# Peptides against a protein of PDB entry 5EIB, part 332

Target 1, 366 residues: chain A of PDB entry 5EIB
Amino acid sequence: VDLEPGTMDSVRSGPFGQIFRPDNFVFGQSGAGNNWAKGHYTEGAELVDSVLDVVRKESESCDCLQGFQLTHSLGGGTGSGMGTLLISKIREEYPDRIMNTFSVMPSPKVSDTVVEPYNATLSVHQLVENTDETYCIDNEALYDICFRTLKLTTPTYGDLNHLVSATMSGVTTCLRFPGQLNADLRKLAVNMVPFPRLHFFMPGFAPLTSRGSQQYRALTVPELTQQMFDSKNMMAACDPRHGRYLTVAAIFRGRMSMKEVDEQMLNVQNKNSSYFVEWIPNNVKTAVCDIPPRGLKMSATFIGNSTAIQELFKRISEQFTAMFRRKAFLHWYTGEGMDEMEFTEAESNMNDLVSEYQQYQDATAD
Target 2, 366 residues: chain A of PDB entry 5EIB as posed
Amino acid sequence: VDLEPGTMDSVRSGPFGQIFRPDNFVFGQSGAGNNWAKGHYTEGAELVDSVLDVVRKESESCDCLQGFQLTHSLGGGTGSGMGTLLISKIREEYPDRIMNTFSVMPSPKVSDTVVEPYNATLSVHQLVENTDETYSIDNEALYDICFRTLKLTTPTYGDLNHLVSATMSGVTTCLRFPGQLNADLRKLAVNMVPFPRLHFFMPGFAPLTSRGSQQYRALTVPELTQQMFDSKNMMAACDPRHGRYLTVAAIFRGRMSMKEVDEQMLNVQNKNSSYFVEWIPNNVKTAVCDIPPRGLKMSATFIGNSTAIQELFKRISEQFTAMFRRKAFLHWYTGEGMDEMEFTEAESNMNDLVSEYQQYQDATAD

## One batch from the design tools (peptide; made by RFdiffusion4, then SolubleMPNN)

Design b2_p29_2_s4 (from b2_p29_2, 16 letters changed)
Fold by OpenDDE base, seed 4:
Structure b2_p29_2_s4 (fold): chain B 366 residues (1-366), chain A 29 residues (1-29)
Amino acid sequence: as target 1 above (366 residues)
Amino acid sequence: APRRAPHPGRKLSQEEIERRKAILSRIAK
């Protein structure tokens, strides 16, 4: 789905464009112009019914519908505005199904779109209420990985999207291969989300490899485990050491010893015990899939529900507040039919979420 | 390339404004 035809044509003409049914390409003509309100209330609202018709048809064709997975950006108008509209409308029609998102967080390091903090804040407000699981894929973290770790002087969207694709492939491993832990979206939610509003995940991947670099360095299980818990491998720009893990999932891929994985996972938990909440027993889950990613002998994917994710929301909130206090660009949103109160409500709900994460960070086992 | 901030698009026609208000009124219910 897009409000611009050119992106859909690029996907359709791409190496994998033939995997998708032609009738499942729903697109607009005008685009959202990086305005959340255009995505949510106007251009996106005109297209949403046609998308819902496709969603219904595909849902009826499922023998066992678990839920929905949305991949979207929070900085643009289409992914943020229309994406959150779709989430809301799908949630209304399928209230018993899991809503999972891969939400790309904006960064001033990656985009010059001045209104991204508004689009992100308005989106987070919707995601708090209408999603069950949200993978926070932060363009700032992706940029920093590309620049600092992968030594790419000028990171491209192609480089960032490579990291996104590796992460998405990693976290979906248990859904795609039988006999794994978290084999369905509901089990993932039960294991990862102890509190309904605290469903924002910090993903991570090891080994970090540049696009086209054949540095298929055969990592060992200890090296994978250590890298997976390294803050430099996190796809969200947060330091896990500044918070506490509520829950963790680790997904190993490749031919390895389950015993060695369990030993290394126990060692990393014991070494980092101060960074876990003490009041959630058995909060680390491990899966091993014998099928490696293409080109790698083995990999590890991390999913962390950490109170350190508040650093990401604080960054967005600070950027939002700096613009909103000046009423900068508000007329672009109000001209699409938004009230200034919707901005204040979204800011408030995101600040409440930050306060909830802080409360659980400071909670001790009595 | 990084996308730019929203520029003033075409002036919305009054009909387009009323259509948008009608959509907003449908979504806000």
Scores: peptide ipSAE 0.016, ipTM 0.400, DockQ to the pose 0.017
Fold by OpenDDE base, seed 1:
Structure b2_p29_2_s4 (fold): chain B 366 residues (1-366), chain A 29 residues (1-29)
Amino acid sequence: as target 1 above (366 residues)
Amino acid sequence: APRRAPHPGRKLSQEEIERRKAILSRIAK
């Protein structure tokens, strides 16, 4: 789905364009112009019913509908505005199904789009209420991984999207292969989300290795485990050491010893015990899938629900507040039928979310 | 209008596709 036809043509002409059904390409003509309100109230609202018709048709064709997965950006207008409209409409129609998102957070280091803090804040407000699971993917963190870890001198959106794709493949492993931990979206939510509003995840993927060192690196369970818990490996621009993990899932892939995985996972928890809440028992879940990802002998995917994610929301909130106090660009949103009050409500709800994360960070075992 | 970051909505050059395939083939090796 897009409000711009050119993105759909790029997908169709891409190496995987034929994997998608032609009828499942729903697109507008005008785009959202990086305006959340255009995505949510005008251009996106005109297209949403056509998307819902496709969603219904695909849902009816499912033997067992678990839920929905949306991949979108929060800095743009289409992914943010229309994406959150679509989430709301799907939630209204399928209230018993899991809503999962892969939400790309804006970073001023990656994009010059001045209104991204508005689009992100307005989106986060909707995601807090209408999603069950949100993987927070930060373009800054992805860029830093590409530059620092992968030794790419000039990271491209292609390099960033590769990390996203590897992560998405990793976190969906349990859904795609039988007999795994978190074999459905609901089990993932039950294991990862102890508090309904605190459903924002820090993803990570291992191995991440520079091209120059790749041939010399032995892939071992200890190295995968160590890399997954490294703050530099997080795909959200948060330091887990500044917070506490509420819950963690680790998904290992490839032929490895379950015993070695369990030993390494125990060792990393013990080494990082200060970074876990003590009052949530069995808050680390481990899965092993014998089927490696394409090309790798082994991998590990990390999912962290950490109170450190508040650093991401604080960053967005600070940027939002700096613009909103000046009433900068508000006329572009209000001109699309949006109320100025919705900005204040979205800011408030995001600040409440930050406060909730802080409360659980500071909570001791009674 | 907010300056769109230049969306790399340009058709990836065949060289960029090959670079991506070569990255994919190295991360997938």
Scores: peptide ipSAE 0.000, ipTM 0.309, DockQ to the pose 0.015
Fold by OpenDDE base, seed 5:
Structure b2_p29_2_s4 (fold): chain B 366 residues (1-366), chain A 29 residues (1-29)
Amino acid sequence: as target 1 above (366 residues)
Amino acid sequence: APRRAPHPGRKLSQEEIERRKAILSRIAK
């Protein structure tokens, strides 16, 4: 789905464009112009019914519908505004189904779109209420991985999207292969989300290796385990050491010893015990899939529900507040039928979410 | 300063669209 026709032509002409049914390409003509309100109330609202018709048709064709997966950007108008409208409408029609998102967080290091803090804050407000699971993929973290770890001097959106695709493939491994832990979206939510509002995940992937060092790297279970818990491998620009893990899932792929995985996972928990909450028993889950990802002997994917995710929301909130206090660009949103009160409500709800994460970070077992 | 990726709000030049198509076509092979 896009409000711009040119994006859909790029997908259709792509290597995998033929995997999607032609009738499932829904697109507008005018675009959202990086305006959340244009995506949510005007251009997106005109297109949402045609998207819902496709969603219904695909849902009816499923033998067992678990839920929905949305991939969107929170910085742009279409992904943020229309994406959250679509989430709301799907939640209204399918209240018993899991809503899962891959939400790309904006960064001033990657984009010059001045209104990204508004689009992100307005989106987070909707995601708090209407999603069950949200993978936070931060363009800042992706850029830093490309530059520092992968040694790419000029990271492109192609390089960033490659990391996104590897992460998405990793976190969905248990859904795609039989006999795994978290084999369905509902079990994932039950294991990962101890509190309904605290459903924002820090994904991570290992191995991350520069092209120049790939030939010299031995892939071992200890190295994968250590790298997977390294803050430099997180796809969200948060330091896990500044918070506490509520829950963790680790998904290993490739031919490896289950015993060695369990030993290394126990060792990393014991070494990092101060970074876990003590009052959630058995909060680390491990899965091993014998099928490696394409081009790797083995990999590990990390899913962390950490109170350190508040650093991401604080960063957005600070940028939002600095613009909103000046009433900068508000007329572009209100002119599309949005109320100024919705900005204040979205800011409040995101600050409440930050406060909730801090409360559970500071909580003791006593 | 991290070299900012080209603004999404600029209509991708036909050359950037073709470059994306060419990168995509290399991943299909």
Scores: peptide ipSAE 0.000, ipTM 0.329, DockQ to the pose 0.013
Fold by OpenDDE base, seed 3:
Structure b2_p29_2_s4 (fold): chain B 366 residues (1-366), chain A 29 residues (1-29)
Amino acid sequence: as target 1 above (366 residues)
Amino acid sequence: APRRAPHPGRKLSQEEIERRKAILSRIAK
C-alpha cells in the first residue's frame, strides 16, 4: 500500500514482486507530501476503504487469523498517517486480533524532512492505543550499525533495509516454524508485554559482521549471545544499560546445542542482572530453530522490552516540542482538517509513556 | 500489591470515537 504509484512499481519490479498478488497492490496518485494529516485525514482516508477490502479478503482466506503485521515509516506521511489510520480501522473491525507493527523511527542523520517529529509523535500516539506489539526500528541506530559495525562509509537505504529485513526475518521465525516458543502473535504479546501500553520493543540481530571481518569471525553460541545483548547491535537508538529489561526474547537459528544456548542465556542474564527488573520472574524467553537464515550457519535475534526505549521517545518529544512551540508548519496539518489539540494530545500521551517507563524502571519488589 | 500505574491513558471517549467515525463517514461520500 502506498499513496504514490512509483513505490508499487518498485516493489513489483523487485526480486520478490511476483510473490504478491496483483489485486493486493493498492495505491494513490497524489502522495502524502510528508504530511501525517494528508495520510490520516485526506489522501489516506480516500484510499483506506480499498485497502480494508483487500484486508478483509485476505483475512477471510486465512484458516486461523492471528492478527496483522504492518511495516511503516513514522517520518513520512503515508506510512505514518495512512499506516496509523489503517491500524485504527483494522483494530475497530478486528478488536480480538493482534496488531503487530515494524515502525521505522525517523532520524535527522538519515532524512532532511523537517516535519518528521510531528509525523512520528502523531504516529506514536496512535501506536500506544491501537497496537499490541511494536518493533521500534530506529534509522539512527541502523545508520550507526552500518557505519560503525558494518564499516560502510556511506550507508544507503539499501543497507538500512537489509538490517530491517534481517530483523523482521528473525523476530518472525517463531511464527513461521511450528512448535517454537512464541509460535503465535498472542503468545508473544503475553510473554513480552507485561503492561498493555509498554509494548514497544528494541530489536537486535547477531551476527552483525563487516564484509572485511566475516572470514575471521567464529559463529558460536557464546559470541551470538554476547553480541545479541550488546548495545551496539540494538536496532533502536537507546542504551539498554540506561534502563531495565521488563522482558526479553531470544531467537536462535541454526544447528546448535540447546543446552549450550540455555547455559549462555543464563550466564548473560546473571552478568547483566542489574539491567533486568527483579519483580518480573522468568522474563527471559529463549527459542531455538534448527533452520539457519540464508547465508549464515547460525544467528540470534533479540527482542527487548526495555525501559531504556524512553530515550527514543524523549528524542522525538524534544524535537517535536521545539517545532510545536514555534507553531512551525502547523498550517499544513490544520489545512488537512487536523485540530491543533491533537498535537498536544499526542505530545502528552508520549510524555505519559515516557513517565510510565521511568516508573517501572525505578520500581522495586515490594 | 503492585501499585496501580496512576495514569491509564485516556481511552478515547465513545463520543470522540463517534465524532471521528462521523468525520470519516463524511469523507467517504
Scores: peptide ipSAE 0.007, ipTM 0.320, DockQ to the pose 0.038

Design b2_p29_3_s1 (from b2_p29_3, 15 letters changed)
Fold by OpenDDE base, seed 3:
Structure b2_p29_3_s1 (fold): chain B 366 residues (1-366), chain A 29 residues (1-29)
Amino acid sequence: as target 1 above (366 residues)
Amino acid sequence: SELAARREKREKRRAELAEKEAEARKKYL
């Protein structure tokens, strides 16, 4: 789904374009122009019913519908505005189904679009209420991984999207292979989300290795375990050491010893015990799938529900506040039928979320 | 107004989430 036809043409012409049904390509003509309100109240609102018709049709074809997965950017008007409108509409029709998102957070290092803080804040306001699980994929973290870890001098959108795809494949492993931990979206939510508003995940992937170093790197369970808990491998621009993990899931892929995985997972928890809350029992879950990802002997994917994710929301809030105090570009949003109060409500809700994460970071069992 | 209807839906959802949060607090804290 897109408000721009050119994106759909790129998907159709791609190596996997034929795996999608032609009738499931829903697109507009005018685009959102990086405006959340245009995506949510005007252009996106005109297109949403045609998307919902496709969603209903595909849902009816499912033997057991677990829920929905959306991949979107929070910086752009289509992904942010229309994406959150679609989430709201699907949640109204399917209130008992899981809503899962892969939400790409904007960064000034990747895009110069000045209104991205507005689009992101307005999107987070919707995601807090209408999603059950949100993987925070931060373009800042992706850029830093590409530059620092992968040694790419000029990271491209292709390089960033490669990390996104690897992560998405990793976190969905348990859904695609039978007999795994978190084999359904609801079980994942139960294990990962102790408090319903605190459903924003920090993903990570291992191995992350530069092309020049790949031939010299052994892939071992200890190395994967160490790397997946390294702050530099987090795909959200926050330091886990500045917060506490509420819950963690680790998904290993490839032929490895379950005993060795359990030993290394216990060791990393013990070494990092100060970075976990003590009042959530059994808050680390581990899965092993014998089938490696394509091109790797083994991998590990990390899912962290950490109070450190507040650093990401604080960054967005600071950028938002700096623009909103100046009333910069507000007329672009209000001209699409948005009320100025909706900005203040979105800012308030994101600040409340930050305060909630801090409260649970500082909480002790009685 | 459409805005008032959106606010009412939001307030209802916040109340539902707050109830679930209160239950979760009793479980963990």
Scores: peptide ipSAE 0.603, ipTM 0.949, DockQ to the pose 0.928
Fold by OpenDDE base, seed 5:
Structure b2_p29_3_s1 (fold): chain B 366 residues (1-366), chain A 29 residues (1-29)
Amino acid sequence: as target 1 above (366 residues)
Amino acid sequence: SELAARREKREKRRAELAEKEAEARKKYL
């Protein structure tokens, strides 16, 4: 789905364009112009019913519908505005199904779009209420991984999207291969989301290796485990050491010893015990899939529900507040039928979320 | 107004989430 037709043509002409049904391509003509309000109230509102018709059709074809997965950018107008409209509409029609998102967070290091803080804040306001699980894929973190870890002098969108695709493939492993931990979206939510509003995940993928070092790197379970828990490997620009893990899932792929995985996972938990809440029993889950990802002997994917995710929301909030105090570009949003109060409500709800994460970081069992 | 309807919908959803959170607190804390 896109409000710009050219993006759909690019997907269709791509090497995997034929994997999608032609009838499942829904697109607009005018675009959102990086404006959340155009995506949510005007251009996106005109297109949403046609998307819902496709969603219904695909849902009816499912033997057992678990839920929905949306991939979107929170910096743009379409992904943020129309994406959150679609989530809201699907949630109304399917209140008992899981809503999962891969939400790409904007960064000033990657985009010069000045209104990204508005689009992100307005989106987070919707995601807090209408999603059950959200993978926070932060362009800040992706850029830093490309530059620092992968040794790319000038990271491209292609380099960032490669990390996104690897992460998405990793976190969906348990859904695609039967008999695994978190084999369904509801079970993932039960294991990962102790409190309904605290459903924003820090993903990570290992191995991440520069092209120059790839030939010299052994892929071992200890190295995968160590890299997976390294703050520099997180796909969200947060340091887990500044917070506490509420829950963790680790997904190993490839031929490896389950015993070795369990030993390394126990060792990393014990070494980092101060960075976990003590009042959630069995809050670390591990899965092993014998099928490696393409081109690797083994990998590990990390999913963390950490109170350190508040650093990401604080960054967005600070940028939002600095712009909103100046009333910069507000007329572009109000002209699309938004009220200025909706900005204040979105800011307030995101600040409430930050406060909730801090509360549970500091909580002790009675 | 459309704004009032959106607010009412959000408030209702927030109340539903708060109830589930209160149940979760009783379980863990």
Scores: peptide ipSAE 0.613, ipTM 0.951, DockQ to the pose 0.907
Fold by OpenDDE base, seed 1:
Structure b2_p29_3_s1 (fold): chain B 366 residues (1-366), chain A 29 residues (1-29)
Amino acid sequence: as target 1 above (366 residues)
Amino acid sequence: SELAARREKREKRRAELAEKEAEARKKYL
């Protein structure tokens, strides 16, 4: 789905364009112009019913519909505005199905689109209420990984998208291979989301490798485990040491000893015990899939529900507030039928979310 | 207004989530 036809043509012409059904390409003509309100109230609202018709058709063809996965950017108008509209509509029609998102967070390090803080804040306002699970893929973290870890002087969208694809492949491993931890979206939600609003995950991946690097360093299980818990490997620009993990899932891939994995996972938990809440029992889950990712002998994927994610939301909130106090570009949104009060409501709800994370960070068992 | 209807829907959803949160608090805290 896109509000611009050119993006769909790029998918069709891509190496995997044939895996998508032609009838499942739904696109607009005008785009969203990086405006959330165009995506949500005008251009996207005109297209949403045609998307829902496709969603219904595909849902009816499923033997067992678990839920939905949306991949979108929160900085743009289509992914943010239309994406959150679509989530809202799907949630209304399928209230008992899991809504999962891969939400790409904007960063000034990656994009000069000045209105990204508005689009992100307005999107987060929707995601807090209408998703069950959201992987926060932060362009700031991706950029920093590319620059610092991968030693790329000028990271490209291709480099960032490689990290996104590796992460998405990692976190979906248990859904794609039978007999694993979190084998369905509902089980993932039960294990990862202790509080309904606190469903924003910090993903991480090890080993971190650039696209086209033929020489994968073969990491050991101890090295994978250590790297997976390193803040430098997080796909969200947060330091887990500034918060506490509510829940963690670790997904190992490749031929390795389950015993060694369990030992290393116990060691890393014990070493980092101060960074876990003590009042959620069995809050670390581990899975091992014998099937490695393509081109790697082994990998580890991390999913963290950490109160440190508030650093990401604070960053967006600060950027939002700096623009909103100046009333910068508000006329672009209000001109699409949006009320200025919706900005204030979105800001307030994101600040509430930050406060909720802080509350549970500071919580002690009685 | 459409805005009022959206607000009402959101407030309802927030209330449902708050109930589930209160249940979760009783479980963990």
Scores: peptide ipSAE 0.633, ipTM 0.953, DockQ to the pose 0.921
Fold by OpenDDE base, seed 2:
Structure b2_p29_3_s1 (fold): chain B 366 residues (1-366), chain A 29 residues (1-29)
Amino acid sequence: as target 1 above (366 residues)
Amino acid sequence: SELAARREKREKRRAELAEKEAEARKKYL
């Protein structure tokens, strides 16, 4: 789905375009112009019913519908505005199904789009209420990984998208292969989301490798475990050491000893015990899949529900506030039928979320 | 207004989430 036809033509003409049914390509003509309000209230609102018809058709064809997965950018008008409209409409029609998202957070290091803080804040306001699970994929973190870790002098969207694809493949491993922990979206939510609003995950991946890097260093289970918990391997720009983990899932892929994995996972928890809440019993889950990723002998994928994710929301909030205090570009949103109060409500709800994470960070078992 | 209907929907959802959060607090704290 896109409000721009050229994106759909690129996907259709691409190496995987034939995997999708032609009738499942839904697109507009006018685009969102990086405006959340245009995506949510005007151009996106005109297209949403056509998308819902396709969603219904595909849902009816499912033997066992677990839920929905959306991949979208929070910086652009289509992914942010129309994406959150679609989430809202699907939640109304399918209230008992899991809503999962891969939400790409904007960064000034990656895009010069000035209004991205508005689009992100307005999107987070919707995601807090209408999703069950949200993987925070932060362009800030992706850029820093490409530049600092992968030593890419000029990171490209291809380099960032490689990290996104590796992460998405990692976190969906348990859903795609039988006999795994968290084999369904609802079980993942039960294990990862202790409080309904605190459903924003910090994903991480090890080993980090660039496209075309021929140096497939075989990592050991101890090295994978250590790298997976390193802040430099996180796809969200927050330091886990500045918060506490509510819950963690670790997904190992490749041929390895379950005993060795369990020993290393216990060791890393004990070493980092100060960075976990003590009042959630059995809050670390581990899975091992014998099937490695393509091109790797083994990998580890991390899913963290950490109170340190508040650093990401604070960054967006600070950027939002700096623009909103100046009333910068507000007429572009109000001209699409938004009220200025909706900005204040979205800012308030994101600040409430930050305060909730801080409250549970500081909570002690009585 | 469409805005009022959106706010009412949001407030209802926020109340449902707050109830579930209160239940979760009793479980862990």
Scores: peptide ipSAE 0.632, ipTM 0.954, DockQ to the pose 0.945

